# Ledger of designs, part 9: peptides against a protein of PDB entry 5JXT

Target 1, 319 residues: chain A of PDB entry 5JXT
Amino acid sequence: SLLPKKEINVYIGMSEMQVKWYQKILEKDIDAVNGAGGKRESKTRLLNIVMQLRKCCNHPYLFEGAEPGPPYTTDEHLIYNAGKMVVLDKLLKRIQKQGSRVLIFSQMSRLLDILEDYCVFRGYKYCRIDGSTAHEDRIAAIDEYNKPGSDKFIFLLTTRAGGLGINLTTADIVILYDSDWNPQADLQAMDRAHRIGQTKQVVVYRFVTDNAIEEKVLERAAQKLRLDQLVIQQGRAQVAAKAAANKDELLSMIQHGAEKVFQTKGAFGTMAEKGSQLDDDDIDAILQAGETRTKELNARYEKLGIDDLQKFTSESAYE

## One batch from the design tools (peptide; made by RFdiffusion4, then SolubleMPNN)

Design b2_p19_8_s3
Fold by OpenDDE base, seed 1:
Structure b2_p19_8_s3 (fold): chain B 319 residues (1-319), chain A 19 residues (1-19)
Amino acid sequence: as target 1 above (319 residues)
Amino acid sequence: SSAARQERLRAARQRRLAR
């Protein structure tokens, strides 16, 4: 029988470089961040800020002039300049030692380009599919990954391209490097490994940048998922959660953790204490803390009714 | 080839730097 999947949110501090870039993004549009633009601030401007902050949470080398060089090298700087890469690098070593195989999903094909560079640098054999991958090349990549005795350890996918009904049950670990605004897209990604033909316990690690916009992206996704479940259960199909955040929701999301980010001179959280020197005990502590916070997050939304889940409660940002 | 893949990764890096 298929075992239930385990889902763990992995809360990761920003590197020093991410903090500096996060500050720079906020400062560039400080009037919009402070809500001073009033009615003149377009939803489009706020969406652009959100997208830049999400890029920063993923990797600072998604910005022009962020990658050190010339000369441009592939080296340890690709890892230590992004908190998610530091955790990923340690976690992949553990996963490989366990004889597991891993799907890595992202919203950003440009992040997959960084992850390809990383895979080459670490000597990880991988497959890749994104939105631009031809149909025949997708089939070939899937078959190459799924073949008996495949030497491919990692499959890199964009979440939406991975959602296309493919079977990847030869992997038992799923890493969501970032989250979709639509939680159903992430579920569809997980269901590539968690389906008929899976023989192992599927574990899903969802990377979340701590004290940043990604916490609010996660909360909104969890809220929407619970609302969608309750709407299905109650037959209230018309109550489909507004897919797009309003202006005030976007502003609240941008403001989340911004003050602490401005006060931070170095890295954030565990990245400040250990940085690239994370050991196996530090990873275990991050995973344990993540499991606890995941249970707390789920328990918060499980108690809420439809009417509560329709309101974006900004109130949890001030506790 | 491994060379064509490295060239693609270099081109991907350049695209990261140009945006």
Scores: peptide ipSAE 0.050, ipTM 0.704, DockQ to the pose 0.105
Fold by OpenDDE base, seed 4:
Structure b2_p19_8_s3 (fold): chain B 319 residues (1-319), chain A 19 residues (1-19)
Amino acid sequence: as target 1 above (319 residues)
Amino acid sequence: SSAARQERLRAARQRRLAR
């Protein structure tokens, strides 16, 4: 029988470089961030800010002039300048020692470009699929990864490209490096490993930048998933309006953690204390804290009815 | 091929440099 998947949100502090870039993104559009644009503020501008903040949470080298150079070298700076990369680097060493194989999903093909450089730098053998990958090359990459005795440890995928009905049950670990706005896209990605033919316990690690926009992306995705489940269970099909985030929701998401980010000199959380020098105990602590916060998040949304889940209550931001 | 990988990595680097 297929074992239930274990899902853990891994809450990760920003690196010092991420904090600096996050501040710069907010400062560039400070009037919009403060809501000073009022009714004149375009939804498009707020969506652009959200996308820049999400890029920052993934890796600062997604911005022009962020990567140190010339000369441009692939070195430890690729890792320590992004909190998610620091955690990923330690987690992958553990996963490899356990004889597990890993799918890494992202929304951003440009992040997969960074992860390719990282894989080369660490000597990890990998496959890649994104939205631009030709159909034949996708088949070849899947077959190369799934073949008996494959030396490919990592599969790099964009969440939506990986969601296309493929079987990757030869992996038992799934890392969601970032989250889709649609929780169904992430579920479809997980279901590439968590499917009939899987013989191992599938573990899903969802990376979430702490004190940043990604917490609100996660909360919104969890809320939507619970709403979709309740609508299906209660037969209330009319309530499942795919309500795209309104301006006020986007503004609230942008403002989340912004004050603490402006006050921060350096990195956040474990990144401030140890930087890139995480040990196995630090990873265990991060995973344990993540498991606790994951249970709390799920318990919060499990108690809510359809009417409560339809209200994006701003009130949960002040406790 | 190793060449297509190197070219993608070069193109990925160049795309990081050009953006």
Scores: peptide ipSAE 0.031, ipTM 0.707, DockQ to the pose 0.159; fails the geometry check
Fold by OpenDDE base, seed 3:
Structure b2_p19_8_s3 (fold): chain B 319 residues (1-319), chain A 19 residues (1-19)
Amino acid sequence: as target 1 above (319 residues)
Amino acid sequence: SSAARQERLRAARQRRLAR
């Protein structure tokens, strides 16, 4: 029988460079961040801020002029300038040592470009699929990854491209480097490894930047997923319609952790203490803390009814 | 810049395709 997947949210502090860029993004639109634009502030402006903050949480090099250079080099700076890369780098060493194989999903094809540079820098053999990959090249990449005795350790995928019904049960580890606004897209990504034909325990690591917008993206995704489940169970088709974040929800998401980010000099959490010098014990501590917070998050939403989830989507604008 | 990274990626890809 297929073992249940183990899902762990991995809460990761920002690097010093991420904090600086996160501050810069907020400062550029400070009037919108403070709600000073009132009813006149456009939803489009808030969506743009959200998109920039999510890019910052993924990697500061997603911005123009962020990457050190010229000369532009692929070196340790590619790792230590992003908290998610520091954790990924240590986690991949462990995964490889265990004889596991890994799918890495992102919403951002430009993040996959950084991950390709990283894979080459570390000597990891990989496959890649994104939205621009031709159908024939997708089949070839899947077959190359899935072949018996494949030397491909990593598969890099955009979440949406990986959602296209492909079988990747030759991997047992899934890393969601970021989250989709639609939790069903992430589930569909996990189901590439967690499917009939899987022989190992599938473990899903969801990377979440701590004290940042990504915590609120995760909470909203969890709320939506629970609502979708309850609507299916109770046959209440009418409730599913609140799919798009309102303006006040977007503002609340942007404001989450912003004050602490402005007060922070340097990096956050374990990134401030250890930076790129994380050891195996630091990774175990991060994973254990993540497992606890994941259980707490799930327990919060499991107790909520449809009416409570509908209120929470309205009241989380007032708390 | 995105252009400098794309150029680095292209140069890295070309070096990989030339091996």
Scores: peptide ipSAE 0.058, ipTM 0.751, DockQ to the pose 0.051; fails the geometry check
Fold by OpenDDE base, seed 5:
Structure b2_p19_8_s3 (fold): chain B 319 residues (1-319), chain A 19 residues (1-19)
Amino acid sequence: as target 1 above (319 residues)
Amino acid sequence: SSAARQERLRAARQRRLAR
């Protein structure tokens, strides 16, 4: 029988470079961030801020002029300049040592370009699929990854391209490097490994930048998932889930953690204490804390009714 | 396959460099 998947949110602090770029993004649109634009602030402007903050949470080298150079080198700076890369680098060593194989999903094909350079730098053999991959090349990459005795350790996928009905049950670990706004897209990605033919316990690690917009993206995704489940169970097809965040929701998401980001000198949390020198005990502590926070998050939304789940529960930015 | 991968990596680097 297929074992239930284990899902763990991995809460990761920003690197010093990410904090600096996150501050710069907020400062560039500070009037919008403070809500000073009032009713005149465009939803499009807020959505753009959200997109830039999510890029920052993924990797600062997604911005022009962030990568050190010329000369542009592939070196340890590719890792230590992004909290998610620091955790990924340690986690992949453990996963490989366990004889596991891993799917890494992102919304951003440009992040997969960074992850390809990382794979080459660490000597990890990999496959890649994104939205630009030709159908024939996609089939060839899947077959190369799934073949008996495949030496491919990592599969790099965009969530949408990887979600399209493919079987990747030869992997037992799934890393969601970022989250989709639609939790069903992430579930579809997980279901590439968690499917008939899987013989191992599937473990899903969802990377979440701590004290940043990604926590609110995660909360909104969890809220939507629970709402979708309750609507199906209650037959209330008329409950149009407010699919699109309103301006106030977007503003609350942008403001989340912004004050702490402005007050912070250097990196956040475990990234400030250990940075690239994270050991196996530090990773275990991060995973254990993540498992606890994941249970708490799920328990919060399981208690809510449809009417409560239709309200954006902004925890006040003041607690 | 290796050449196309190297070319994609070069093109990805060039897209990072050309920005």
Scores: peptide ipSAE 0.035, ipTM 0.731, DockQ to the pose 0.100

## One batch from the design tools (peptide; made by RFdiffusion4, then SolubleMPNN)

Design b2_p20_6_s2
Fold by OpenDDE base, seed 3:
Structure b2_p20_6_s2 (fold): chain B 319 residues (1-319), chain A 20 residues (1-20)
Amino acid sequence: as target 1 above (319 residues)
Amino acid sequence: MKTRKSYAERWAAREALRAA
């Protein structure tokens, strides 16, 4: 029988470089961030801020002029300048020692380019599929990854490209490097490993930048997923889950953690204390804290009815 | 250590090739 998947949100502090770029993004559009534009603020402007903040949470080198150089090199700076890369680097070593194989999903093909350079730098053998990968090349990559005795440790996928019905049950670990706005896209990605033919316990690590917009992206995704489940269970087809965030929701998401980011001169959390020198105990602590916060998040939304879940609880960032 | 193009340069070059 297929074992239930374990899902753990991994809450990760920003690096010093991410904090600086996160501040820069907020400062550039400070009037929009403060809601000074009121009803006149365009939804497009807020969506652009959200997209830049999400890029920052993934890797600062997604921005022009962020990468150190010239000369430009692939080195340890590729890792220590992004909190998610620091955690990923330690987690992958553990996963490999356990004899596991891993799928890494992202929304951003440019992040996969960084992850490819990282894989080469660490000597990890990998496959890649994104939205631009030809059909024949997708088949070849899947077959190369799934073959008996495959030396491919990592599969890099965009979430949507990986969602296309492929079987990757030869992997038992799934890393969601970032989250889709649609929780169903992430579920479809997980279901590439968590499917009939899987022989191992599937573990899903969802990376979430702590004290940043990604916490609100996650909360919104969890809320939507619970709403979708309740609508299906209650047969209330009329509950059009408004898929798109409104302006006030986007503004609240942008403002989440912004004050603390402005006050921060260095990195956040374990990234401030240890930086790139995370040990195995630090990873265990992050995973344990993540498991606790994951249970708390799920328990929050499990208690809510359809009517409560339809209300975007603007828990004001002020409580 | 091998010097490379920046990510920005790599992506700009790739986008220019797709637009052509």
Scores: peptide ipSAE 0.660, ipTM 0.949, DockQ to the pose 0.598
Fold by OpenDDE base, seed 2:
Structure b2_p20_6_s2 (fold): chain B 319 residues (1-319), chain A 20 residues (1-20)
Amino acid sequence: as target 1 above (319 residues)
Amino acid sequence: MKTRKSYAERWAAREALRAA
């Protein structure tokens, strides 16, 4: 029988470089961030801010002029300049030592380019599929990864490309490097490893930048998923669960953690204390804290009714 | 240490090839 998947949110602090770039993004549109634009602020502008903040949470080198150089190199700076890379680097070493194989999903094909350079730098053998990968090359990559005795440790995928019904049950670990706005896209990605033919316990690590917009992206995705489940269970029309974020929701998401980001000199959380010098005990502490916060998050939304879940109230998350 | 193009340069070159 297929074992239930274990899902753990991994809450990760920003690096010093991410904090600086996050501040710069907020400062560039400070009037919009403060809600000073009022009804005149376009939803498109707010969506653009959200997308830049999400890029920052993934890697600062997604921005022009962020990468140190010239000369440009692939080195340790690729890791220590992004909190998610620091945690990923330590986690992958552990996963490999355990004899596991890993799927890494992102929404951003450009992040996969950074992850490819990282894989080469660490000597990790990998496959890649994104939205631009030809059909034949997708088949070849899947077959190369799934073959008996494959030396491919990592599969890099865009979440949407990985959603296309493929079987990757030869992996037992899934890393969601970032989250989709649609929780069903992430579930479909997980289901590539968590499917008939899987013989191991599937573990899903969802990376979430702490004290940043990604916490609110996660909360919104959890609300939507619970709403979708309740609507299905009650036989009600799915119409309510598909509502795109309104302007006020987007503003609230942008503002989340912004004050602390502006007050911060240097990195956040464990990244401030240890930076790239995380050890195995630090990873265990991060995973344990993540497991606790994941249970708390799920328990919060399990108690809410349909009417409560339809109201995106910032208040209901803190009561 | 082997030098490379920046990510910005690599992505700009890729986008230019897709637009052609």
Scores: peptide ipSAE 0.652, ipTM 0.948, DockQ to the pose 0.601
Fold by OpenDDE base, seed 4:
Structure b2_p20_6_s2 (fold): chain B 319 residues (1-319), chain A 20 residues (1-20)
Amino acid sequence: as target 1 above (319 residues)
Amino acid sequence: MKTRKSYAERWAAREALRAA
């Protein structure tokens, strides 16, 4: 029988470089961040800020002039300059030692380019598919990954490309490197491994940059997912979950953690204490803290009714 | 250690090829 998937949000501190770039993004649009743009602030501008902040949470090298060099090299700096890469690097070593195989999903094809260079640098054999991958090449990559005795450890996917009904039950670990705005896209990604034919316990690690916009992206996704579930259960088809965040929601998301980011000198959390020198105990602590916070997050939204879930009150998230 | 193009250069080149 298919075992229930275990889902763990992995809360990860920003590297020093990420903090610096996060500050720079906020400072560049400080008037918009402070709500000083008023009614004139375009939703498009706020969405752009959100996208830049999400890029920063993924990897600072997604910005021009962030990568150290010239000369440009693939080296340890690719890992230690992004908190998610530091955790990923340790987690993948553990996953490999366990004899597991892993799907890594991202919204950003450019992040997959960084992850490819990382895989080569660490000697991890991988497959890749994204939105630009030809249909025939997708089939070939899936077949190469799924073949008996495949030496491919990692499959790199964009969440949307991975959502296309493919079977990847030869993997038992799923890493969501970032989250979709639509929680159904992430579920569809998980369902590539968590499907009929899976013989192992599927574990899903959702990476979330702590004290950053990604926490609010996650909360909003969890809220939507719960609302969608309740709407289906109650037969209330008319409760179209407002698919798009309003301006005030976007502003609140941008402002989340901004003050602490501005006050921070260096890295956040475990990244400040250990940097790239995380040991197995540090990873266990991060995973345990993540499991606790995941349970708390789920418990918060499970208690909410449809009416409460429709009220995106910034206040109910802090009580 | 082999030097490479920056990510910015790689992405700019790829975008230029898609626009052509």
Scores: peptide ipSAE 0.660, ipTM 0.949, DockQ to the pose 0.600
Fold by OpenDDE base, seed 1:
Structure b2_p20_6_s2 (fold): chain B 319 residues (1-319), chain A 20 residues (1-20)
Amino acid sequence: as target 1 above (319 residues)
Amino acid sequence: MKTRKSYAERWAAREALRAA
């Protein structure tokens, strides 16, 4: 029988470079961030801020002028300038030593370009699929990855392209490098490994930038998932349609952690303490803390009814 | 160490090819 998947949110501090870029994004639109734009503030402007903050949480080199150079090189700076890369780099070494194989999902094809350069730099053999991959090349990549005795360790996928009904049960680890706004897209990604034919315990690591917008993206996704489940159980199909964040929700998401980001000199959390020098004990501590916070998050939304789940729980941006 | 194009340059070139 297929074992239940284990899902762990991995809460990761920003690097110093991420903090600087996160501050810069907020400062550029400070009036919108403070809600001073009132009725004149467009939903589009807030969505743009959200998109830039999510890019920052993934990797600062998604911004023009963030990459060190010229000369431009693939080196350790590709790792230590992004908290998620620091954790990924340590986690992948452990995963490989365990004889596991890993799917890495992202919403951002440009992040996959960074991850390809990282794979080459570390000597990890990989496959890639995104939304631009031709059908034939997609089949070839899947077949190469799934081949008995395949030397491909990593599969890089965009969440949407990976969601298209493929079987990747030859992997037992799933890393969601970032989350989809639709939790069903992430579930569909996990179900590429967590499917009939899987022989191992599937473990899903969801990377979440701590004290940043990604916590609110995750909370909103968890809320929506619970709402979708309750709507299906109660037969109330009409409730699912209001899934688009309103202006106040977007503003609350943007404001989350912003004060602490402005007060921070350097990196956050374990990135400030250890940076790229994370050891196995530091990774275990991050995973244990993540497992606890994951249980707490799930327990919060499991107790809520449909009416509560339709309200955006603005936990105050200052608590 | 091998030098490369920046990510910005790589992405700009790719977008230019898609617009053509």
Scores: peptide ipSAE 0.659, ipTM 0.948, DockQ to the pose 0.595

